# Designs tried in a protein design run: peptides against a protein of PDB entry 4J2C. Part 82

Target 1, 107 residues: chain A of PDB entry 4J2C
Amino acid sequence: MEDPFFVVKGEVQKAVNTAQGLFQRWTELLQDPSTATREEIDWTTNELRNNLRSIEWDLEDLDETISIVEANPRKFNLDATELSIRKAFITSTRQVVRDMKDQMSTS

## One batch from the design tools (peptide; made by RFdiffusion4, then SolubleMPNN)

Design b2_p24_3_s1 (from b2_p24_3, 11 letters changed)
Fold by OpenDDE base, seed 3:
Parts: structure tokens; sequence; C-alpha cells
Structure b2_p24_3_s1 (fold): chain B 107 residues (1-107), chain A 24 residues (1-24)
């Protein structure tokens, strides 16, 4: 059985890829209104926001596990390198989500 | 503390549940 952290991490990574694709389409639709319908814009926007929300939710859960591990490192037997990798993933992914959200809010 | 142990179980339990759902 895999460490649940890595399983959820994998799901987050998939969601990020999906969100980035949706974000690209979202930008294209807004850049050329002649090729866009209101229906597609609304659908794309909704799907994108749903994916971003899902990512943020999972990141919150992953982040909580970091706190749990740091409170009792001996119990979980994670070295500093592994913990750093987990933290870096959460931090960098949050930044990716933030960048997309910022661009959406300014459009 | 007992409160922390309970929180730990809840947090980890939730993550395990998400992991299991992802595998389906």
Amino acid sequence: as target 1 above (107 residues)
Amino acid sequence: SAEFEEREKKVLGKLYEKAEEAKK
C-alpha cells in the first residue's frame, strides 16, 4: 500500500495539468471573442474554478499532514530531505494556483 | 496530548480516505 501522501500528490498533479489546459483555453476564448460562445466561456471558467478549488482543498490536507509529522517526526520516520520535498511541492503548487487565480480575477 | 492524538487520527484518516477514493 502506497503512502497516502503520494497518492493525493499524484491527484493534485493531475488536477494541475487539467487546470493549466483549461486556463489556456480560457485565455484563448477571452482573447478572440469571435471564436468563443458564452456557453463555452462559462463552462471553461466553471471547470477551471472547480479544479483550482479541488487542488486547494487537497493541498490543505497535505499541508496538515506536514504539521502532524513535524510534531512527531520519530513516529513517521521521515528524513529532512523527504519533508522538504513535500513542503516544496505544496508551496510551488500553491503558487501555480495563485498565478492562475490572479489572472482570472484581473480579467 | 489526547487532543493532538485525536487530531492526528482525523487528519491522517481523511488523507487515507482521499487516497482510497483516488485509486477507484
Scores: peptide ipSAE 0.446, ipTM 0.870, DockQ to the pose 0.697
Fold by OpenDDE base, seed 5:
Structure b2_p24_3_s1 (fold): chain B 107 residues (1-107), chain A 24 residues (1-24)
Amino acid sequence: as target 1 above (107 residues)
Amino acid sequence: SAEFEEREKKVLGKLYEKAEEAKK
């Protein structure tokens, strides 16, 4: 059976890739207004925000499972290295999301 | 505690549900 953590992790990674593409387009539209329509700007912005919210929601759930595992490590028998990898994924992904959100809020 | 066990079940259950939805 698949570990549900990795399945959700995969979905988060897909959403991150999508968000990064949308973010790139978003920056391009702002850099050259002559190439941008209001409709595309609005669509890109909304899609980007939706993806970021989805990522943050899943990260919250993933983070909560880590807390559950750490509360009863014997029950789940996770390798310390694996647990570290899971934590690192959440931390780094949150940073990626934060960076995009910061740039959007200052533009 | 029983309360913690219920929380654990809920958290893990939610993750499993998300995983199943992702497979569709």
Scores: peptide ipSAE 0.437, ipTM 0.866, DockQ to the pose 0.695
Fold by OpenDDE base, seed 1:
Structure b2_p24_3_s1 (fold): chain B 107 residues (1-107), chain A 24 residues (1-24)
Amino acid sequence: as target 1 above (107 residues)
Amino acid sequence: SAEFEEREKKVLGKLYEKAEEAKK
């Protein structure tokens, strides 16, 4: 059976891709008001925020597993390299989410 | 400790649930 960490990781990656697409559209709509309707702006904004919240929730769960493993490394038998990969994914993904959220909050 | 074991079970259990949902 596949490690659930990587399954959820995959779902987070999909959600990130979706969010990035929505974010791009969001920026386009705000950049050129002549092409934007309030309805589309509201829809895009809502969908984007929902995706970002979903990602953040999953990242919290993934991050907690790191703490669990580090608390009892012998039980899980994960080497330093594997842990580093998992941590790096969480860190980098949080940064991606933060960047989008920062831009949304300042516009 | 019992507290850590309970936390471990809860955290891992939740992750497994999400993983199963993703497979559907």
Scores: peptide ipSAE 0.444, ipTM 0.870, DockQ to the pose 0.711
Fold by OpenDDE base, seed 2:
Structure b2_p24_3_s1 (fold): chain B 107 residues (1-107), chain A 24 residues (1-24)
Amino acid sequence: as target 1 above (107 residues)
Amino acid sequence: SAEFEEREKKVLGKLYEKAEEAKK
């Protein structure tokens, strides 16, 4: 049986890629209103926010699993290296999401 | 997509299941 962490990690990574694309389009639409319709702006904004929320939700679940593993690492057969990788993924992904959210909140 | 959400839901369910077992 596959560790569900890796599956969720993969889905988060896909969502991040999607969000990054949407964020770029969002930026473009706001920078050049002449090329943007209200419909596309609204759609892009909503899709982006939905993706970001999805990522954050998954990260919370992933983070919870780390806390559980750290409480009993041997039970889950995870060494310090693997835990570090998982933590780094969550931390770095949260930073990516935060950067996009910060820019959106100020616009 | 609905298919994506279903797969994710299943995976998340497994995560929680594992977590609950760990708490016992």
Scores: peptide ipSAE 0.336, ipTM 0.802, DockQ to the pose 0.083

Design b2_p24_3_s2 (from b2_p24_3, 14 letters changed)
Fold by OpenDDE base, seed 1:
Structure b2_p24_3_s2 (fold): chain B 107 residues (1-107), chain A 24 residues (1-24)
Amino acid sequence: as target 1 above (107 residues)
Amino acid sequence: SSSFEKREKEVMEKLIEKKKKAEE
C-alpha cells in the first residue's frame, strides 16, 4: 500500500492542474468580454472555486498529519528530510492557490 | 523506523477516511 500522504498529494496535484486550466480560461474570458458569455464565466468561476476549495481541504488534512507528527516526536520519529519535503509541498501549493484567489478577488 | 512509519500511515488514513465521509 502506498503512503496515504502521497496518495492525497497526487490528488492535489491533479486538482492544481485542473484549476490552472480553469484559471487560464477565466482570465481569457474576463480579458475579452466581447467573446465571453455570462454562462461560461459563471461556469468557469464555479468550477475553479470548487477545485480551489478541494485543494485547500486536502492541504488542511496533509498539514494536520505533519502537526500530529511534530507534536508527538517520540511516537512517530520521522526523518527530518521527509518532513521538510512534505511541508514544502504544502507551502508551495498554498502559494499557488493564494495567487489564483488573489486575482479572482480583485476582479 | 518501520513502526513509526506505520503509525503515521494509520493517522493519515484516518484523516483521509474522515474527509471521504464528509464529502459524501
Scores: peptide ipSAE 0.084, ipTM 0.640, DockQ to the pose 0.115
Fold by OpenDDE base, seed 2:
Structure b2_p24_3_s2 (fold): chain B 107 residues (1-107), chain A 24 residues (1-24)
Amino acid sequence: as target 1 above (107 residues)
Amino acid sequence: SSSFEKREKEVMEKLIEKKKKAEE
């Protein structure tokens, strides 16, 4: 059916959206203790970390496929524009994840 | 969920294997 890359891309995008929501809640819980229980903080933190790890794992596998394609451009009939889009997706997504992780490690 | 992660892993594995086979 659909190219597996785009299937994973879509799933990663959904995971990013979920992570961003969890991150927002995480910051709110830490900034306003009156609205937070320890249980909710722990749950939110764990869910957020799990989502981020899943995204990073997916990106590693996607990056590997790109490396294989780049090593054999003629064999794969590589379209430069499509490759650029794939690489940009991985790069930008890694940055989004890194930004959230940096803030979590600081808190 | 575990089910989602399992499905995602399978998709990625297929993608990687497909590319490796094409390289042969």
Scores: peptide ipSAE 0.045, ipTM 0.589, DockQ to the pose 0.086
Fold by OpenDDE base, seed 5:
Structure b2_p24_3_s2 (fold): chain B 107 residues (1-107), chain A 24 residues (1-24)
Amino acid sequence: as target 1 above (107 residues)
Amino acid sequence: SSSFEKREKEVMEKLIEKKKKAEE
């Protein structure tokens, strides 16, 4: 039996890795137009945006669980260290997503 | 509050669903 938080955390991590790969290809296509077709640019852009949207949605759910735990500390068996790890994951992942989105918006 | 309990249930149900889907 697995903790549901860690399952979603794992899915977010996979989506981040996928997004980073797509982002790298996206930058390559923009830097060398001779290797870029309109079809590949559109596909890469759409897949990247879909992954980023998925990550942001999952982070909202994960963030809500933090609020629930903090409001009911006696109901959940989480120590301060585990709660800190969960908060740090959400914060750092949001930063990674924001960095990619910022670069896409300035292209 | 009843509103908080409702939100808690909804979030937990979503996480459980994602867990089930990931295990399939």
Scores: peptide ipSAE 0.084, ipTM 0.670, DockQ to the pose 0.771
Fold by OpenDDE base, seed 4:
Structure b2_p24_3_s2 (fold): chain B 107 residues (1-107), chain A 24 residues (1-24)
Amino acid sequence: as target 1 above (107 residues)
Amino acid sequence: SSSFEKREKEVMEKLIEKKKKAEE
Protein backbone atom coordinates (compact mmCIF):
# COMPACT_ATOMS: atom_id res chain seq x y z
CA MET B 1 0.00 0.00 0.00
CA GLU B 2 1.14 3.50 -0.80
CA ASP B 3 1.66 6.08 1.90
CA PRO B 4 -1.84 6.92 3.06
CA PHE B 5 -1.02 10.61 3.13
CA PHE B 6 -0.31 10.47 -0.57
CA VAL B 7 -3.52 8.58 -1.17
CA VAL B 8 -5.58 11.32 0.43
CA LYS B 9 -3.42 13.94 -1.22
CA GLY B 10 -4.24 12.41 -4.55
CA GLU B 11 -7.93 12.45 -3.80
CA VAL B 12 -7.72 16.09 -2.81
CA GLN B 13 -5.89 16.96 -5.98
CA LYS B 14 -8.55 15.28 -8.08
CA ALA B 15 -11.28 17.08 -6.20
CA VAL B 16 -9.50 20.39 -6.69
CA ASN B 17 -9.31 19.84 -10.41
CA THR B 18 -12.97 18.95 -10.53
CA ALA B 19 -13.91 21.95 -8.43
CA GLN B 20 -11.95 24.30 -10.63
CA GLY B 21 -13.78 23.03 -13.66
CA LEU B 22 -17.12 23.37 -11.98
CA PHE B 23 -16.22 26.82 -10.75
CA GLN B 24 -15.39 27.94 -14.24
CA ARG B 25 -18.70 26.64 -15.51
CA TRP B 26 -20.48 28.24 -12.60
CA THR B 27 -19.07 31.64 -13.46
CA GLU B 28 -19.98 31.22 -17.10
CA LEU B 29 -23.54 30.30 -16.29
CA LEU B 30 -24.02 33.31 -14.08
CA GLN B 31 -22.47 35.66 -16.61
CA ASP B 32 -24.54 34.50 -19.58
CA PRO B 33 -28.23 34.12 -18.80
CA SER B 34 -29.00 33.22 -22.40
CA THR B 35 -27.20 29.91 -22.04
CA ALA B 36 -28.02 29.20 -18.44
CA THR B 37 -30.95 27.36 -16.93
CA ARG B 38 -31.79 27.41 -13.29
CA GLU B 39 -31.44 23.66 -13.22
CA GLU B 40 -27.89 23.72 -14.53
CA ILE B 41 -26.94 26.54 -12.22
CA ASP B 42 -28.27 24.66 -9.24
CA TRP B 43 -26.60 21.43 -10.26
CA THR B 44 -23.27 23.09 -10.88
CA THR B 45 -23.45 25.02 -7.66
CA ASN B 46 -24.27 21.95 -5.63
CA GLU B 47 -21.56 19.85 -7.23
CA LEU B 48 -19.05 22.59 -6.69
CA ARG B 49 -19.96 23.01 -3.05
CA ASN B 50 -19.85 19.28 -2.51
CA ASN B 51 -16.37 19.08 -3.97
CA LEU B 52 -15.16 21.99 -1.90
CA ARG B 53 -16.58 20.40 1.22
CA SER B 54 -14.87 17.14 0.40
CA ILE B 55 -11.57 18.90 -0.02
CA GLU B 56 -11.92 20.73 3.24
CA TRP B 57 -12.74 17.52 5.05
CA ASP B 58 -9.70 15.76 3.67
CA LEU B 59 -7.48 18.70 4.49
CA GLU B 60 -8.64 18.54 8.07
CA ASP B 61 -7.68 14.89 8.22
CA LEU B 62 -4.31 15.56 6.68
CA ASP B 63 -3.72 18.43 9.04
CA GLU B 64 -4.60 16.26 11.99
CA THR B 65 -1.98 13.70 11.05
CA ILE B 66 0.62 16.43 11.06
CA SER B 67 -0.56 17.63 14.43
CA ILE B 68 -0.33 14.15 15.86
CA VAL B 69 3.18 13.66 14.58
CA GLU B 70 4.32 17.05 15.80
CA ALA B 71 2.85 16.35 19.21
CA ASN B 72 5.01 13.24 19.47
CA PRO B 73 8.14 13.96 17.50
CA ARG B 74 10.26 11.34 19.19
CA LYS B 75 7.65 8.65 18.88
CA PHE B 76 7.26 9.21 15.16
CA ASN B 77 10.85 10.15 14.41
CA LEU B 78 9.77 13.49 13.01
CA ASP B 79 10.97 14.27 9.52
CA ALA B 80 10.86 18.04 9.31
CA THR B 81 11.47 18.15 5.59
CA GLU B 82 8.58 15.88 4.72
CA LEU B 83 6.26 17.58 7.15
CA SER B 84 7.12 20.93 5.66
CA ILE B 85 6.14 19.69 2.24
CA ARG B 86 2.90 18.30 3.54
CA LYS B 87 2.08 21.50 5.36
CA ALA B 88 2.72 23.48 2.24
CA PHE B 89 0.30 21.32 0.31
CA ILE B 90 -2.41 21.81 2.87
CA THR B 91 -1.87 25.55 3.08
CA SER B 92 -1.83 26.10 -0.64
CA THR B 93 -4.88 23.93 -1.20
CA ARG B 94 -6.82 25.73 1.49
CA GLN B 95 -6.05 28.98 -0.25
CA VAL B 96 -7.37 27.64 -3.53
CA VAL B 97 -10.58 26.57 -1.88
CA ARG B 98 -10.89 29.86 -0.05
CA ASP B 99 -10.55 31.82 -3.24
CA MET B 100 -13.37 29.93 -4.89
CA LYS B 101 -15.60 30.19 -1.86
CA ASP B 102 -14.99 33.91 -1.59
CA GLN B 103 -16.03 34.46 -5.16
CA MET B 104 -19.12 32.35 -4.72
CA SER B 105 -20.17 34.25 -1.64
CA THR B 106 -20.00 37.56 -3.46
CA SER B 107 -22.29 36.42 -6.27
CA SER A 1 12.87 7.69 7.14
CA SER A 2 11.16 4.39 6.63
CA SER A 3 10.50 4.09 10.32
CA PHE A 4 8.89 7.48 10.43
CA GLU A 5 6.71 6.73 7.46
CA LYS A 6 5.60 3.48 8.97
CA ARG A 7 4.59 5.09 12.21
CA GLU A 8 2.87 7.96 10.48
CA LYS A 9 1.06 5.50 8.27
CA GLU A 10 -0.50 3.94 11.30
CA VAL A 11 -1.83 7.30 12.42
CA MET A 12 -3.12 8.14 8.99
CA GLU A 13 -4.84 4.81 8.60
CA LYS A 14 -6.72 5.38 11.79
CA LEU A 15 -7.93 8.71 10.52
CA ILE A 16 -8.89 7.27 7.18
CA GLU A 17 -10.91 4.61 8.88
CA LYS A 18 -12.70 7.24 10.91
CA LYS A 19 -13.41 9.16 7.75
CA LYS A 20 -14.84 6.13 6.02
CA LYS A 21 -17.04 5.39 8.96
CA ALA A 22 -18.29 8.94 9.07
CA GLU A 23 -19.12 8.92 5.39
CA GLU A 24 -21.19 5.74 5.60
Scores: peptide ipSAE 0.088, ipTM 0.647, DockQ to the pose 0.105

Design b2_p24_3_s3 (from b2_p24_3, 12 letters changed)
Fold by OpenDDE base, seed 2:
Structure b2_p24_3_s3 (fold): chain B 107 residues (1-107), chain A 24 residues (1-24)
Amino acid sequence: as target 1 above (107 residues)
Amino acid sequence: SAEFEEREKKVLSKLQEKAKKAKE
């Protein structure tokens, strides 16, 4: 069995890629209403929000593991480098999600 | 997909369970 962190990390990465595609389409639809149907706008918006929500949920679970490991890193056989990588992933991914959410909130 | 979501859910559950156990 693989470390659950890496499995979830992989799923988050896939969700981020999907969200980025949806976000791009979302911006295109809003920028050119003549090419957009309400149905596609609503679908894209909903799918995007759902993906972002899923990512945030996963990040919370991942972040919880970080707190646990930091309390006793040797117990979980994680060195400082690996822990830093995990923390960096969560931080950077949250930023990506936040950027998309901020733009959606202003529209 | 539903398949991937189910797998992820299982992983998350295991992850959370491990975390809970670690806090004991």
Scores: peptide ipSAE 0.264, ipTM 0.783, DockQ to the pose 0.083
Fold by OpenDDE base, seed 1:
Structure b2_p24_3_s3 (fold): chain B 107 residues (1-107), chain A 24 residues (1-24)
Amino acid sequence: as target 1 above (107 residues)
Amino acid sequence: SAEFEEREKKVLSKLQEKAKKAKE
């Protein structure tokens, strides 16, 4: 059995890819109204927001594991490199999500 | 502390559950 962290990490990565695709379509629809229907805009927007929320939820869970490990490092025996990788993933992914959310909120 | 132990158990269990669902 894999470390559950990496499994969830993988799922988050997939969700990010999906969100990025939806975000691209969302951008295109808003940039060219002649090709956009309100129905598609609404659908795309809702799907995108749902994906982003899902990612954020998983990131919170992943982030909590970091705190848990750091509170009792002897129990988990994760080295600094491993923790760094996990932290970096959470940080960078949050930034990606934040960037999309910021653009959506200002449009 | 007991509080931290409970939190640890809850978080890790939840993560494990998510991982399990991902493999289904």
Scores: peptide ipSAE 0.336, ipTM 0.851, DockQ to the pose 0.714
Fold by OpenDDE base, seed 4:
Structure b2_p24_3_s3 (fold): chain B 107 residues (1-107), chain A 24 residues (1-24)
Amino acid sequence: as target 1 above (107 residues)
Amino acid sequence: SAEFEEREKKVLSKLQEKAKKAKE
């Protein structure tokens, strides 16, 4: 049975990179309204939110297996190091998403 | 893209299926 975790992880990482770029642009547009059109602001905001939602959904799917694997790692051919990496990835990525969402909600 | 979305959906389905089986 193939373990798709690394593939999904890779897709999440790509989405995070995209979101970070969009977030930077979003910040720039709001910092200097004279350089921003409403259309670009709306587009950027929408794309950013879509990416963030996608990431969160993927993280939920990744997280579904963690507890089960952690309870019996040998069954899934995962050692403690791999489990730690997977858990850390989910935790840190959620924090990155949370930080962006918090800034968007307060702006 | 649609191609990437479909690929991801397939991967996610496999992940979810694995998780479901593990709970049985």
Scores: peptide ipSAE 0.273, ipTM 0.787, DockQ to the pose 0.083
Fold by OpenDDE base, seed 5:
Structure b2_p24_3_s3 (fold): chain B 107 residues (1-107), chain A 24 residues (1-24)
Amino acid sequence: as target 1 above (107 residues)
Amino acid sequence: SAEFEEREKKVLSKLQEKAKKAKE
């Protein structure tokens, strides 16, 4: 059977890229209010939050699969390297999301 | 346990469904 992890991982990566673009625009709008309309600020903020939420949701599902694999590694035939890559992806992506959320909460 | 197996099945099925939708 096909392992869906890499597919969902890809979707998360796309969402991260989108979020990063939105975050950049969000920062620009707040740095120079003369270039910003309330409508664009609200739209950008909303889209950014939605993307971040989507990422966190998928990461939760991905993380749960890690726990399942670790509980019975023989069943899934994943080597240590692959498992490490998956765990690292989740950890690093959560950090990226956290950094953006922290900056949004302090602005 | 049987309960764990059911949880496992649910999680994996959900992820599979997400993957399927991503390919559409």
Scores: peptide ipSAE 0.336, ipTM 0.850, DockQ to the pose 0.826

Design b2_p24_3_s4 (from b2_p24_3, 13 letters changed)
Fold by OpenDDE base, seed 1:
Structure b2_p24_3_s4 (fold): chain B 107 residues (1-107), chain A 24 residues (1-24)
Amino acid sequence: as target 1 above (107 residues)
Amino acid sequence: SSEFEKREKEVLGKLIEKAEKAKK
């Protein structure tokens, strides 16, 4: 049986990769307006934002599970190391998302 | 508490649901 945390973690990771690809294209389109159509810019922007929102939503769910585990550690038997790994993933992924969002908001 | 237990079930259940969908 696979831990649902790791399954969702994997999905978030895939979504991050997708978002990064879209972000790269978004950057390219804005850097060279002569090769960019408004339609492609809008599509890329919307897809990117949708992916980022999806990631953020999943991160919130993952984060809630940590709170649940910490509230009753005896029930779940997760050691400090594993909890640290889970927390680190959420923190670092949120930062990646934040960086992309910050650049999008200023462009 | 009962409230915490309910929240636990809800949170974990939601995550399991997402995990199951991901496997499809």
Scores: peptide ipSAE 0.482, ipTM 0.895, DockQ to the pose 0.698
Fold by OpenDDE base, seed 4:
Structure b2_p24_3_s4 (fold): chain B 107 residues (1-107), chain A 24 residues (1-24)
Amino acid sequence: as target 1 above (107 residues)
Amino acid sequence: SSEFEKREKEVLGKLIEKAEKAKK
């Protein structure tokens, strides 16, 4: 049986990859309007926002488990290194999401 | 506390539920 944290982490990573692809297309469409239809822009924008929201939702759940473990670390047999890795994943992924959202909000 | 134990169970249960759904 796999640790549920890593299973959800894997799903977040997949969603990040999808979002990055959508973000790239989004930037391309806006940079060259002659190659873009309003329909594709709207679809890409909506799909991107949905993916980002999904990622943020899962990150909240993952982050909450960190709080639970930190409240009683002995119960879960996780050392400081493992906990640090989990925290780093959440922090770095939130940064990736924030960067995309910032660029979308200014366009 | 009992309230913390309840929260712990809910948080971990929710994560397990997500994990199970992801495996399908």
Scores: peptide ipSAE 0.483, ipTM 0.895, DockQ to the pose 0.719
Fold by OpenDDE base, seed 5:
Structure b2_p24_3_s4 (fold): chain B 107 residues (1-107), chain A 24 residues (1-24)
Amino acid sequence: as target 1 above (107 residues)
Amino acid sequence: SSEFEKREKEVLGKLIEKAEKAKK
């Protein structure tokens, strides 16, 4: 019996890494307009937003599974440590996404 | 089945589907 949580978690982590790279470039482009074209700004912004939306969507699904497990813990046999790790991942990842979104909305 | 069981199946099934796609 395989638990798909870690697989989707891995995909989220990949998307986070991609988003972080795009965010770095995004900040560089906005900090020095002489190095930026409208095309690259738009592309970077769109790719970044797409990744962030993808992350948020997957986090919602992951969060729902936690709710399902907590509603019937005996059925899924996950201990408190494992649940804490899963919850912490969602919480911390949401914070990372929120921080990037906040900076994008204020620029 | 109860409404909760239906939701459980839907939620878990959705995650499994995502996981299967990722493994390809």
Scores: peptide ipSAE 0.476, ipTM 0.893, DockQ to the pose 0.747
Fold by OpenDDE base, seed 2:
Structure b2_p24_3_s4 (fold): chain B 107 residues (1-107), chain A 24 residues (1-24)
Amino acid sequence: as target 1 above (107 residues)
Amino acid sequence: SSEFEKREKEVLGKLIEKAEKAKK
């Protein structure tokens, strides 16, 4: 059976890609108000925020598994390299989300 | 500990549930 961590990781990655697309559009709309309607701005903003929240939620669940595995690594047969990859994914993804959130809040 | 085992089951169970939903 496939490791559920990688399945959820895949879902997070898809959500990140979606969020990045929405963020790009959000930026474009704010850069040229003449081409932007309030409706599209609001829709894009809401969709983006929803995606970011979804990502953060999944990252929390993924992060919890790290703690579980680290408490009994032999039970799950995960070596240091695999754990490092999982941790790095969570850390880097959180940074990506934070960067977008920071830009939205300071814009 | 029993308490830890419960947490482990809950955490892993939740993740499995999410994974299963993602596959649907």
Scores: peptide ipSAE 0.482, ipTM 0.895, DockQ to the pose 0.721

Design b2_p24_4_s1 (from b2_p24_4, 14 letters changed)
Fold by OpenDDE base, seed 1:
Structure b2_p24_4_s1 (fold): chain B 107 residues (1-107), chain A 24 residues (1-24)
Amino acid sequence: as target 1 above (107 residues)
Amino acid sequence: MEKKLQEYEEVLKKLEPYRKKYLS
């Protein structure tokens, strides 16, 4: 069975980009009431949270694959460099999500 | 190792929808 890690990674990256756009708009709406409606604020907030939850769920699955591969990297044709790249992606993406969630919780 | 392989297969099954979406 082919390793679909790259596929899920791509989906996560798209979701991150979407979340970052929504987060930027969310920030703008809260800072300038003249451009903000309650409907848009609620919609933006909901979509943002949904994207963040989706990312976190996918990262958990990706993390599980890494744990298994680390036990026998040869079996899955992955070297130390590739494993490091995958782990770094998960770690950095989790940080991006945490940063947005932290800012939302303080607003 | 057998247990790990089974776990990996289960994870791959969960990821199958993403593969299908990407290749469609």
Scores: peptide ipSAE 0.047, ipTM 0.613, DockQ to the pose 0.035
Fold by OpenDDE base, seed 2:
Structure b2_p24_4_s1 (fold): chain B 107 residues (1-107), chain A 24 residues (1-24)
Amino acid sequence: as target 1 above (107 residues)
Amino acid sequence: MEKKLQEYEEVLKKLEPYRKKYLS
């Protein structure tokens, strides 16, 4: 059976990049109202939140794959190093999402 | 993305017995 972890990881990475771009624009719109329309603010905010939710959903699935591998390590032949890298990716990505969400909630 | 996610979800479904065993 194929390990789909890398597929979702790639999609998460793309979504993170997209979210970071949207977050930057969101920040710019709030800092300079003269260049911002209500429509763009609403659109940017909505798209940003959608991307963040998408990432969180994918991270939950990735976390489940970790549990599956740990339950039967011989089936997937993943060494400790690779497993650590996968765990680190999930942890660090969750932190990136939390940082953006925290800044949005305080604005 | 949706296509990839669907494929991924199907794989997870097949592996669910192992997940339940580990989390129980």
Scores: peptide ipSAE 0.045, ipTM 0.611, DockQ to the pose 0.034
Fold by OpenDDE base, seed 5:
Structure b2_p24_4_s1 (fold): chain B 107 residues (1-107), chain A 24 residues (1-24)
Amino acid sequence: as target 1 above (107 residues)
Amino acid sequence: MEKKLQEYEEVLKKLEPYRKKYLS
């Protein structure tokens, strides 16, 4: 069976980079609202949340694949090193998303 | 194991939009 995990990983990484840029702008807009319109604030906030939701959705699917692979190791034939890399990616990415969401929830 | 294999196929179906990029 084909394994598109790395493709989804790449899409998640791009979304994270986009979210980080939007988050930086979001913080700047909140610190000095006089430099931006309300439309830009709303757009930035919505785009940021959309990216974060997309990332979380993909991570849930990727996490499920790991559980299924571990339940049938002989069929999928992924070694422990590869599985560890995948798990680490999901864990670290969730933390990055959580950090941004925590700051947004307090504002 | 057979049930898990079926579940993985369902997950792969959800990832279908990325399959073209994977194969190219």
Scores: peptide ipSAE 0.046, ipTM 0.622, DockQ to the pose 0.036
Fold by OpenDDE base, seed 3:
Structure b2_p24_4_s1 (fold): chain B 107 residues (1-107), chain A 24 residues (1-24)
Amino acid sequence: as target 1 above (107 residues)
Amino acid sequence: MEKKLQEYEEVLKKLEPYRKKYLS
């Protein structure tokens, strides 16, 4: 079987970019009520939350593959360098998501 | 080890739709 990790990684990266755009719009709508409708605020909020949830779900799957491979890297033909890169991606992406979620919960 | 291999294969099956979409 071919390793699809890079494919999902790409999808996560695109979803992060989308979420960041939605987050920016979300902050703008809340900062300038004169240009915001309740409908757009609700739509943006829901889309943002859905996007973040999708990212978190994909990260869980990616993290699971890492845990399995890390138990026996030779069997899956991955070295320590590649595993470190994958782990770093998941860790940093989770932090990006966490930062947005924290601001949404406190704003 | 064999149990982990089976678990990995199950995860790969979940990710297969993404691979097919990307490579098509």
Scores: peptide ipSAE 0.039, ipTM 0.606, DockQ to the pose 0.035

Design b2_p24_4_s2 (from b2_p24_4, 12 letters changed)
Fold by OpenDDE base, seed 5:
Structure b2_p24_4_s2 (fold): chain B 107 residues (1-107), chain A 24 residues (1-24)
Amino acid sequence: as target 1 above (107 residues)
Amino acid sequence: MQSILEKYNEVLEKLKPYEEKYLS
């Protein structure tokens, strides 16, 4: 059986990397306004929020696949180790997103 | 692009007629 989980996982990882880069630039622009135009600030902020929203949407779908697999273990043939890896990925990625969102809300 | 949930549900539907014969 083909497992499409890794495809979405890869897309989430790419979006996380993009968001982290945007977040870094966002913090730099706020720390030194002399290096920023209003247009760049607005663009960076908007792109960052869009990436974070995209990640959260994918994580919700990935999380639901865990429930599907656990309810149908014989059909997907995933061992406990693989399920733990998937759960850990979702949990840790949610934390990364939450950390960025928390910092944005305080600025 | 097909959502991952659609893909997983598709697998479940395809396996239904074969579950008794091929899966234990």
Scores: peptide ipSAE 0.177, ipTM 0.687, DockQ to the pose 0.031
Fold by OpenDDE base, seed 3:
Structure b2_p24_4_s2 (fold): chain B 107 residues (1-107), chain A 24 residues (1-24)
Amino acid sequence: as target 1 above (107 residues)
Amino acid sequence: MQSILEKYNEVLEKLKPYEEKYLS
């Protein structure tokens, strides 16, 4: 049986990839206004923000699963290593999201 | 679609009998 954590993890990873692509386009549009329309900028910005929000939402759920596991260690066959990996994924992904958000807010 | 949290809660519920009998 597949661990449901990895299903959501996969979805988050896909959303991150999408967001990174949108972010790249977003930066390109802002750096070369002559080749960019306001409509595309707005669309890209909105799609990017939506993706980032989705990621953050999923990360909150994933983070709560960690709490559930830690509160019920005997009910989940997860060793410390796996738990650490999951925590690291959440932390690193949050950082990726934060970096993009910071750049968007300062631009 | 069922949330991941719901799935984890289902696991908790399903394991209650086992926990009550074999875990302390």
Scores: peptide ipSAE 0.181, ipTM 0.691, DockQ to the pose 0.030; fails the geometry check
Fold by OpenDDE base, seed 4:
Structure b2_p24_4_s2 (fold): chain B 107 residues (1-107), chain A 24 residues (1-24)
Amino acid sequence: as target 1 above (107 residues)
Amino acid sequence: MQSILEKYNEVLEKLKPYEEKYLS
């Protein structure tokens, strides 16, 4: 069985890109209330929050897989370099999510 | 849909009977 980490990593990265786009739109809507409808603001806000929540959930699972691998090194045969890369991805992605949540005052 | 954790656990279960012979 192939390691599915890269699949979930890809899904997380896609969700991050989507969230960043939604975040940009969210800021634009709030900066120009005259052209923004309440419906679009609410939709954008909800979609953004949903994406961020999805990312956080996936990151928790990814983090757990690292724990599983480290507890069973012979069964997964991952080297220290790859594990370091995976840990760095999770850490940096969590920070990206945190930054957006802080700016939304929803942390 | 099967979660990534379920997939990793599936690997562990599949390798369990062969652990002593091939992974010790």
Scores: peptide ipSAE 0.178, ipTM 0.688, DockQ to the pose 0.030
Fold by OpenDDE base, seed 2:
Structure b2_p24_4_s2 (fold): chain B 107 residues (1-107), chain A 24 residues (1-24)
Amino acid sequence: as target 1 above (107 residues)
Amino acid sequence: MQSILEKYNEVLEKLKPYEEKYLS
């Protein structure tokens, strides 16, 4: 039986990488208007926001799985180490998303 | 597409009979 957590984790990781790329381009476009069209700025901004929202949604689901596992330890053969890894992933990823959102809000 | 929560809930439901018989 496949543990679905790692599948979603992988998807979130890919989305984070995509978001970071979009964020970098977003900052470049704002820093050098001569290289930026309104169309690219709008596209990049929208794609970035959508990607961040998707990540946040997945993180909420992943966080809920932690609660389910902890409430049903006999049904899920996960040790403390694995649970810690999952919790750390959610926490650190939320921080990464928050950092990007904060910078977008202040620009 | 099935959410991860739905998958976890399915696992819980499938294990109910076993839990009631051997783990309760």
Scores: peptide ipSAE 0.175, ipTM 0.682, DockQ to the pose 0.029

